# Peptides against a protein of PDB entry 2AZE: the designs that were tried, part 15

Target 1, 148 residues: chain A of PDB entry 2AZE
Amino acid sequence: AQECQNLEVERQRRLERIKQKQSQLQELILQQIAFKNLVQRNRHAEQQASRPPPPNSVIHLPFIIVNTSKKTVIDCSISNDKFEYLFNFDNTFEIHDDIEVLKRMGMACGLESGSCSAEDLKMARSLVPKALEPYVTEMAQGTVGGVF
Target 2, 101 residues: chain B of PDB entry 2AZE
Amino acid sequence: GRLEGLTQDLRQLQESEQQLDHLMNICTTQLRLLSEDTDSQRLAYVTCQDLRSIADPAEQMVMVIKAPPETQLQAVDSSENFQISLKSKQGPIDVFLCPEE

## One batch from the design tools (peptide; made by RFdiffusion4, then SolubleMPNN)

Design b1_p30_1_s4
Fold by OpenDDE base, seed 4:
Structure b1_p30_1_s4 (fold): chain B 148 residues (1-148), chain C 101 residues (1-101), chain A 30 residues (1-30)
Amino acid sequence: as target 1 above (148 residues)
Amino acid sequence: as target 2 above (101 residues)
Amino acid sequence: SLRVNLKFTYISKDGKVTEFDKIRHLVMSK
């Protein structure tokens, strides 16, 4: 009885840890897909244009985005060495990291929301090592962790 | 029995976790390789048009932050206002606005 | 490097401090 209880506790602990790792893995996969897809898109675009974009027209990763209404009053204080910034907003604002931006751009092929077309899924699979393809498929189907 | 079942479950879970660890290692390796590839780094960018698709600068102000590693970002929710604090330890932080089209 | 390595801290209205290893998307609204 006690032994079974101990094992049940351990089972639950492992299940939780696995769940966490699944989440982490999914995020890593999404990042990989998003990055590779972005690079691929830009490579193709530059080839079509036969030139790279103007240097000041692009934002290289990594970056963070802050957006708010143009009507939002923003107070900004910057240290002389630019090591410190302080922003005050009088209204709603949003922060997006680069990965979130890429997801919103569709660079993760809709895999993040399980909204993959056949073409999206094909693209996603093509952007990961073979060992990860089954997991990508499971993500698209929403069946990750179903056996646990 | 129950004991045997639990024991078997634990073995299966261990194998599953090991598989996850392996897959994660593959992912991290791939990401590292991407970060070390000069051409990939050069091509890892978004445009202002991309940002407009997410937050239209016609209605939204879009601010871009380029911060060194280990920069601290603090967001404070106050009844009076909202605050973002950035503190870098390794170098200057670059902040600029995404221009409207 | 492809990724931002930031230490993210959120302080709620009630003063609760929460640390995050990543931001992804944050909405601060009234």
Scores: peptide ipSAE 0.320, ipTM 0.899, DockQ to the pose 0.915
Fold by OpenDDE base, seed 3:
Structure b1_p30_1_s4 (fold): chain B 148 residues (1-148), chain C 101 residues (1-101), chain A 30 residues (1-30)
Amino acid sequence: as target 1 above (148 residues)
Amino acid sequence: as target 2 above (101 residues)
Amino acid sequence: SLRVNLKFTYISKDGKVTEFDKIRHLVMSK
């Protein structure tokens, strides 16, 4: 009885770990898709324009953004060496990392929310190695984790 | 029996976890390849238009933060004001508004 | 590289400190 109980505890521990790894894998897949999709978009755009965009008009990854109303009063203090910044806001603001930005841009093809059209899913599958395609399909269907 | 069943379940879970590990390794490898490809790095960018597309372009300002690895970002929510603190250990931090504003 | 990890710390109104390995989206609102 005690042995069985010990194994049950271990079973639950492993299930929890697997769940965490599933989440991590999904995030990695989304990042891969988003990055590759972004690169392809930009490559195509530059080819059509026959030149790269102006250097000061683009922001390379990685980055973080802060957005707020133009009416928000922001006080900023910067150290001499620019190693430290302090911002004070008098109203609501939002912080986004680059991955979240890419997702909202649709670079992850709506896979993050399981909202994929047929074209979106096709694109997503084309941007991952063959071994990951089944998982992409499961993500699109919202069936990831159903096996455990 | 119950013991045998649990033992079998644990073996199956181990195999499942190994499969996940393998898939994650594939993903990590792909991401490394992207990071090592100079052309991909060059093309890994967004425009100010992109950034504004995720917010209200008419009402929002967008500030960009470029920071070295391991930079500390602290957000403080107080009744008096909201605060963001950035502290870098590896180099200067660059903060700027989108040039196309 | 394409990814940079930041140490993110959030301090709530009640003074609770929460640390994260990454930040995705944060809203500071009154």
Scores: peptide ipSAE 0.307, ipTM 0.895, DockQ to the pose 0.890
Fold by OpenDDE base, seed 1:
Structure b1_p30_1_s4 (fold): chain B 148 residues (1-148), chain C 101 residues (1-101), chain A 30 residues (1-30)
Amino acid sequence: as target 1 above (148 residues)
Amino acid sequence: as target 2 above (101 residues)
Amino acid sequence: SLRVNLKFTYISKDGKVTEFDKIRHLVMSK
């Protein structure tokens, strides 16, 4: 009886771990799609322009952005060596990492929100190895957690 | 019996997890390949126009932070103020504003 | 590298400390 109880606990532990890994895999897939899509977009754009963009006009990954109203008062303290920054805001602000920015740009093809059209799904599938295509399809359908 | 059934279930879950790990390894490998490809790194950028598409500087100020690995970012929510603290140990932090135009 | 490892700490109004291994989207509002 006690042994069975121990195994039940272990079973639940493993199920939870699998669930966590599924979440991690989904995030990794979204990152892969977003990155490859971004690179593809920029490559095409540069080819069309026959030149790269001006160096100071682009922001290379990785980065973080902070946005707030232009009316927000921001106080900033910077160490002499620029190793430390302290910002004080008197009103609402938002923080976004680069992946979140890419998602909002549509680089993940709407897969992250279940808003993936047939064309979006086709693009998403084309940006991952064959072994990951079924999982991408499941993500689009909201049926992750099936047989694997 | 019950014990045998549970044991079998655990073995099946282990196999499922291994399959999941395999997929994760494939994905991480692809990401690593991207990070190691010089051309991909060069092309991994967004423009100010991209940022304006998600947060228009005409209405919202957009600040960009580029920090070295292992930089600490602390956000403090207080009744009086909101704070962001950045602390790097590996090099200087670069902060700049996205222009309105 | 396409990714940077940042240590993210959030301190709520009540002083609760939460640590994250990644940042996605955070809204600080009154």
Scores: peptide ipSAE 0.318, ipTM 0.897, DockQ to the pose 0.899
Fold by OpenDDE base, seed 5:
Structure b1_p30_1_s4 (fold): chain B 148 residues (1-148), chain C 101 residues (1-101), chain A 30 residues (1-30)
Amino acid sequence: as target 1 above (148 residues)
Amino acid sequence: as target 2 above (101 residues)
Amino acid sequence: SLRVNLKFTYISKDGKVTEFDKIRHLVMSK
């Protein structure tokens, strides 16, 4: 019946939306873990050093990085007020946002790959509210979305 | 029947989505708390050593971009060259190189 | 803020324009 067909369409729409939200939730969890882990690391490091690092030696979030071979020729033009930049690269380059950098630093405990060690998983769980711990476990096991 | 089954499925999906929304709200709240906490903001940094760990400056140049909110970043892929354009509306953009250790 | 708030636009070789609300990781290679 037409009514059933309409509900099937709605069902599919909701399934797709849920899938998208699952992805978003996983990303949010990774961000939370990465940020908290970073802050924890730095807090501990500063306590051990008994002083903060020099201001010009650290890069506060948020930021973006661009990396390329030292052999890459880069042409740069900058407006007088520094509101506009233009870079031209003659070869391959990469852009990374701060979250991706943190992931590569291991701040997300390898959870982004679903291959956490027992210790990594323990750390990841400790950095989220209790309500999120089961989801972290599912992410580590690669079983997220099994109910859908 | 089929109609009843579909109706039940939709209700279950709604409950599942609500659970996801709840968890997402928890996450978002935690992130906001971090963002609003002065000490956390102060400690939310990476070092040049951190950047070197993911991109060795001995082989790679690492450029750092700090830009105001709503800055436009455009990347253009062409056969001749690659281009990055930055345009800010709220203030100057800061670009610097991560020094080689 | 802990998050980058940029408007990211990618223009492919064929001229296709794609807008993103986040960057994460992009590789541009010849």
Scores: peptide ipSAE 0.313, ipTM 0.898, DockQ to the pose 0.894

Design b1_p30_2_s1
Fold by OpenDDE base, seed 2:
Structure b1_p30_2_s1 (fold): chain B 148 residues (1-148), chain C 101 residues (1-101), chain A 30 residues (1-30)
Amino acid sequence: as target 1 above (148 residues)
Amino acid sequence: as target 2 above (101 residues)
Amino acid sequence: SSKSAVATLKVVGGLAKLDLPEEFKRLKKP
């Protein structure tokens, strides 16, 4: 009885670990797709323009953003060495990392929500190594982890 | 019996986890290669237009934060105000508004 | 009364990840 109990605990432990790894893998795939898709977009745009954009007109990765109403009052305190910042807001604001920004830009091809068109899925598959293509397909179908 | 069934389950789960580990190794390798490629990094950017395009129409001021890795961010929701605190250990933090505003 | 959350900025493959609870990614007046 004790042996079975120990194995049950171990089984549950492994199931939880697998669940966590599935989430991590999906996020890594989305990051790769988004990154490569962004690079591809910009490369094409620069080729069409025959020149790169002005240096101060773009924001390079990595970054985070805070967006709020133009009417929001923001008070900011900065340390002398700029190692510390303190912001106070009087109204609603949002914080996003660049991964979230890229997803909302559509750089992950809608794969993050399983909302891929046929063309989106084709693009997503083309941006990952062959070994990951089946998993991308499962993500698009919402069937990841169905066997667990 | 139950013991045999559990033993078999654990073996199957181990195999599944190994498959996941393999796929994650592939992903992390690809991401590392991208981070080390200078041409990719040169093209890894967004515009202020991109940033505004994802924002709620009522939230159109966009502040960009360039912070070193391992920077700590604290968010505070109080009845009196909202706060964001940034603390870096590896270098200065750069904060600016999108120039197009 | 106040609520707070702390996250550490992670960079993976050139992308930034900030693990804040969703409630703290959008702070708004009640």
Scores: peptide ipSAE 0.547, ipTM 0.916, DockQ to the pose 0.928
Fold by OpenDDE base, seed 4:
Structure b1_p30_2_s1 (fold): chain B 148 residues (1-148), chain C 101 residues (1-101), chain A 30 residues (1-30)
Amino acid sequence: as target 1 above (148 residues)
Amino acid sequence: as target 2 above (101 residues)
Amino acid sequence: SSKSAVATLKVVGGLAKLDLPEEFKRLKKP
């Protein structure tokens, strides 16, 4: 009947919206974990060193990086006001935002790929509010895609 | 029946979405708090060693880009050229290499 | 052939997000 068809359309709409929100939430959780883990790492390191690192030895968030071979020739054109940059590379390069960098550093505890050890999962859980812990567990198990 | 099943599904999905919305609210609130915490901001950094550690060993030249939000980045991959274009709307862009380089 | 992608830099919770396709995040020779 038409009524059932309408409900089926609505069901699909909701399922798709939920899927999108799940993806967004997962990314937000990873960002939170990575950020807090980074801060914690650095706090501990500074305590051990008994001083902050030299200002010019660190890169503060937010940032983007471009990495390429040291043999790569890069030509750069910059506007006078530095609002515009143009880089030309004679070889391949990679572009990463800082969250990707943090993930690759292990700051998200492998949660992004579902490759958490028991210790990694424990760390990840400790870096989120209690209400988010069950979802972190689901992410680690790869079961987030289900209806909950 | 079919109608009853669909109705039940929709109720379950409604509850699931409400839970997601709640969790997202919690998460965004936490992120906002982090962005407002001066000490967290001070400690939110990586080293050049960190950056090099995640790069391909053959690609260890690292360029750092500090750009304001809403900066547009265009990447071009062609047989003739590899290109990155940056266009900021809100302020100047700062680009530098790791100090060790 | 030429391939191009455009992304805008977003900052969420102090972290940067760049919505480039994966193929443009890593440009390597085959």
Scores: peptide ipSAE 0.545, ipTM 0.917, DockQ to the pose 0.800
Fold by OpenDDE base, seed 1:
Structure b1_p30_2_s1 (fold): chain B 148 residues (1-148), chain C 101 residues (1-101), chain A 30 residues (1-30)
Amino acid sequence: as target 1 above (148 residues)
Amino acid sequence: as target 2 above (101 residues)
Amino acid sequence: SSKSAVATLKVVGGLAKLDLPEEFKRLKKP
């Protein structure tokens, strides 16, 4: 019947929306964990050193990076107001946002790939509000994807 | 029947989405708190050593781009070379190499 | 012949997000 067909379309729409929200939530959780973990690391390091690092020795968030071989020839054109940049590379390069950088640094505790140890999972749980802890556990186990 | 089954499914999906929305609100709130905390922002940094540690050993040059939000980035793969184009609307873009290089 | 992708830099919770296809996050010559 047409009524059932309409409801089936709505069902598929809701399922897709839920899937998208699950992905968004997981990314937000990873961002929170990575950020807080980074802050804690740096706080501890500065306490041990009894001083902050030199201003020109650190890169504050947010940022993106481009990495390439030291042998790569890069041509750069910059507008007068520095609003526009054009880079030409003669070899392979990679572009990463800071979220990806933090993940590769291990700041997300391997949760992004479900490859976290018990200690990593404990750290991850400690960096989110209590209400998010069950979801973090599900992410670590790879059991996220179902419907509540 | 079929109609009752679909109706029940939709009710369950609605409940599931409401739970997701709640969790997302909590997470978004925490991220806002982080962005508003001055001390957290002061400590939100990486070193060039950090950046080099995650790069391919063959990819030893690290270029840092500090650009305003909504900056457009275009990547081009041509037969002759590779290109990155940056266009900002909110302010100047800062690009620099890691000092250790 | 060329391929290209365009992304807008987003900042969410103090972190940058660049929505580029994976193939454009790492460009390699054959």
Scores: peptide ipSAE 0.544, ipTM 0.916, DockQ to the pose 0.911; fails the geometry check
Fold by OpenDDE base, seed 5:
Structure b1_p30_2_s1 (fold): chain B 148 residues (1-148), chain C 101 residues (1-101), chain A 30 residues (1-30)
Amino acid sequence: as target 1 above (148 residues)
Amino acid sequence: as target 2 above (101 residues)
Amino acid sequence: SSKSAVATLKVVGGLAKLDLPEEFKRLKKP
């Protein structure tokens, strides 16, 4: 009985670890897809324009953003060396990392929310190594929940 | 029996985790390669138009923060203060509004 | 009362990741 109990504890530990790694892998896949899709989009756009965009018009990764109403009063304190910033807001604000921004831009092809069309799925598969394609398919189908 | 079943489960889970680790290594390696590729980095950008596309362009302002890795961000929600604090150890932080606003 | 959260900016594969609780990614006054 004690032996079985010990093995059951170990089984549960491994299952939870696998679940965590599955979540991490899914996020990494989404990041890869989003990044490559962004690069591809911009490459195509620059080729069509026959030139890169103006330097001041683009924001290179990595970044984070804070969005708030234009009416929001923001007090900012900055250290002399710009190593420290303090912002005070008098209204609602949101913080987003660039991964979230790219997802909302559709760069992850809707794979993150199960809103992946056939065309989106084709794009997503094309942006990952062959070994990851089956996992992308499982993500789109919502069948990753199992142990493989 | 129960013991035999659990033993088999553990062996199967070990194989599953090994496969998972392999996939994660592939993915992580690809991301590293992307981060090291000069052409990819040159093209890894968004525009202010992109940022406005995910927000209300008429009502929202977008502040961009370029901070070094390992920068500490503290968010405070209180009746006294609603604030964001940034502390970098690896270099200066750049903050600006989208020029096209 | 005050609520606060601290996160360290991670950069993986050229992308930024902030592990803040969701409630701190959207702060609003009552």
Scores: peptide ipSAE 0.549, ipTM 0.916, DockQ to the pose 0.894

Design b1_p30_2_s2
Fold by OpenDDE base, seed 4:
Structure b1_p30_2_s2 (fold): chain B 148 residues (1-148), chain C 101 residues (1-101), chain A 30 residues (1-30)
Amino acid sequence: as target 1 above (148 residues)
Amino acid sequence: as target 2 above (101 residues)
Amino acid sequence: GSRSATATLKVVGGLAKLDLPEEFKRLKKP
């Protein structure tokens, strides 16, 4: 009947919206974990060193990086006001936002790929509010895609 | 029946979405608090060693880009070369190599 | 020919997000 058809359409709409929100939430959780873990790491390191690192030895968030071979020739054009940059590369390069950098550093505890050890999962859980802990567990198990 | 099943599904999905909305609210609130915490901002950094550690060993030149939000980045793959274009709307862009380089 | 992708830099919670397609995050010559 038409009524059932309408409800089926609505069901699909809701499923798609939920899927999108799940993806967004997962990313937000990873960002939170990575950020807090980074801060914690650095706090501990500074305590051990008994001083902050030299200002010019660190890169503060937010940032983007481009990495390439030292043999790569890079041509750069910059506007006078530095609002515009143009880079030309003669070989392979990679672009990463800081979130990707933090993930690759292990700051998200492997949660992004579902490759958490028991210790990694424990760390991840400790870096989120209590209400988010069950979702972190689901992410680690790869079961987030279900209806909950 | 079919109608009853669909109705039940929709109710379950509604509850699931409400839970997601709640969790997202909590998460965004936490992120906002982090962004407002001066000490967290001070400690939110990586080293050049960190950056090199995640790069391909053959790709050890690291360029750092500090750009305002809403900066547009265009990547171009052509038969001639590879290109990155940056266009900021809100302020100047700062680009530098890791200090060790 | 040439291919291009454009992303707008977003900052969420102090972290940068760059929504480029994966193939444009790493460009390699054949």
Scores: peptide ipSAE 0.565, ipTM 0.917, DockQ to the pose 0.890; fails the geometry check
Fold by OpenDDE base, seed 2:
Structure b1_p30_2_s2 (fold): chain B 148 residues (1-148), chain C 101 residues (1-101), chain A 30 residues (1-30)
Amino acid sequence: as target 1 above (148 residues)
Amino acid sequence: as target 2 above (101 residues)
Amino acid sequence: GSRSATATLKVVGGLAKLDLPEEFKRLKKP
């Protein structure tokens, strides 16, 4: 019946929306874990060194990086006010936001791929509010695909 | 029946979505708090060593881009070359190379 | 021919998010 068909369409719409929100939540969790883990790492390092690093030796978030071969020729044009940049590359390059960088640094504890050791999972859980711990566990197990 | 089943499913999905929204709110709040904490911001940095550690060994030139929010980035793949275009509305963009260690 | 993608830099929780298609995050010659 048409009535049931309409509800089925709505059901599918809601399922898709939930799926999207699940992905968004997972990303937010990863961001939180990565950020806090980075901060903890640096805090510990500075304590051990008994001093902060020189200001020009570190890159503060947020940032984007472009990675390419040292042999790549890059032509750059910049507007006078530095509001506009144009880069031309003669070979392969990669663009990464800082979230991706932190993930690759291991700051997300391998949670992004569900590849957490017991120690990694423990760390990840410790870096989120209690309410999010069950979700972190599910992410580590790769079982987040279900509906609550 | 079928209609009753679908109606029940929709109610359950609504509850699930509400739970999800709640978790998202918690997470978003935590992220905002982190972004507003001066001590966290002070410690929220990476080193050039960090950046190089994640790069392909064959691609070890690392350019850092510090751009204001809402900056537009366009990547172009042409038969002739590759391009990155940046356009900011809120302020100047800073670009620098990460030096070799 | 040429292909292009555009993204707007977002900052959420102090982190940068660049929503470019993955194929445009790594451009390589064939």
Scores: peptide ipSAE 0.568, ipTM 0.917, DockQ to the pose 0.925
Fold by OpenDDE base, seed 1:
Structure b1_p30_2_s2 (fold): chain B 148 residues (1-148), chain C 101 residues (1-101), chain A 30 residues (1-30)
Amino acid sequence: as target 1 above (148 residues)
Amino acid sequence: as target 2 above (101 residues)
Amino acid sequence: GSRSATATLKVVGGLAKLDLPEEFKRLKKP
């Protein structure tokens, strides 16, 4: 019947929306874990050193990076107001946002790939509100994908 | 029947989505708190050593881009070379190399 | 010919997100 068909369309729409929200939630969780872990690392380091690092030695969030070989020739054009940049590279380069950088630094505890140890999982759980802990566990086990 | 089954499925999906929305709200709230906490923001940094540690050994130059939100980035793969174009609408863009380089 | 992708830099929770296709996050010579 047409009514059943309409409900089936709605069902598919809701399933897709849930899938998207699951992905968004996972990313938000990873961001939170990575950020808090970074802050904790730096806080501990500064306490041990009894001083903050020199201002020009650190890069504050947010940022993106471009990495390439030291042999790469880079031509750069910059507008007068610095609102526009144009880079030309004669060789391979990579672009990363800071989220990706933090993940590669291990700040998300390997949760992004479900490759976290028991200790990593413990750390990850400690960096989120209690209500999110079960979801973190599911992420680590790779069991996220179903519907609640 | 079929209609009853679909109706039940939709009710269950609605409940599931509500749970997701709740969790997302919690997570978003935490992220906002982090963004508003001055001490956290002060400590929210990486070093050039950190950046080098995650880079491909063949790609040792690290360029840092500090751009305002909503900055447009275009990557181009041409027959001659590769290009990155940045266009900001909210302020100047700052680009620099890691000092250790 | 040339290929290109464009993304808008988003800042969520103090972190930057760049929604570029993975192939454009790493451009390699043949």
Scores: peptide ipSAE 0.564, ipTM 0.917, DockQ to the pose 0.907
Fold by OpenDDE base, seed 3:
Structure b1_p30_2_s2 (fold): chain B 148 residues (1-148), chain C 101 residues (1-101), chain A 30 residues (1-30)
Amino acid sequence: as target 1 above (148 residues)
Amino acid sequence: as target 2 above (101 residues)
Amino acid sequence: GSRSATATLKVVGGLAKLDLPEEFKRLKKP
């Protein structure tokens, strides 16, 4: 009885760990898709323009953004060495990492919300190694959650 | 019996986790390769237009933060105001605004 | 009174990861 109880505890622990790893894998897949899609987009755009964009007109990864109303009053204190920043906002603001930005740009093909058209899914599948394609399909269908 | 069933379940879960780890390794490897590829690095950018396109229409000021890895970001919600504190230990932080259009 | 959250910027595969609680990614005045 005690042995079975111990194994049940272990079983539950492993199930939870697997669930966490599934979430991590999904995020990694989205990152890969988003990154590759971004690169592909920019490559195409530069080819169409027959030149790279001006160097000061683009923001390379990685980055974080803060967005707020133009009316928001922002006070900023910066250390001499620029190692420390302090911002004070008098109104609502949002913070986003570049992964979130790419998702909102549609670079993850709507896979992050399980809202993929057939075309989106095709694109998503094309941007991952073969071994990950089945998982991408499951993500799009919302069927991820089972154990292998 | 129950013991046999549990033992079998644990073995199956171990196999499942190993498969999951394998997929994760594939994915992390691909990400690493992308980050190390010179051409990919060159093309890994967004524009200010991109950034504005994802912002709330009421929140059109976009500030960009370029900080080294391991930089600490603290967000504070006080009764008086909101604060963001950035502390880097590995180099200077660069902050700039996307130009208004 | 105040509440706060701290996150360490991680870079994975060239992408930035900021593990702040969702409620701190968008702060609004009451």
Scores: peptide ipSAE 0.569, ipTM 0.918, DockQ to the pose 0.922

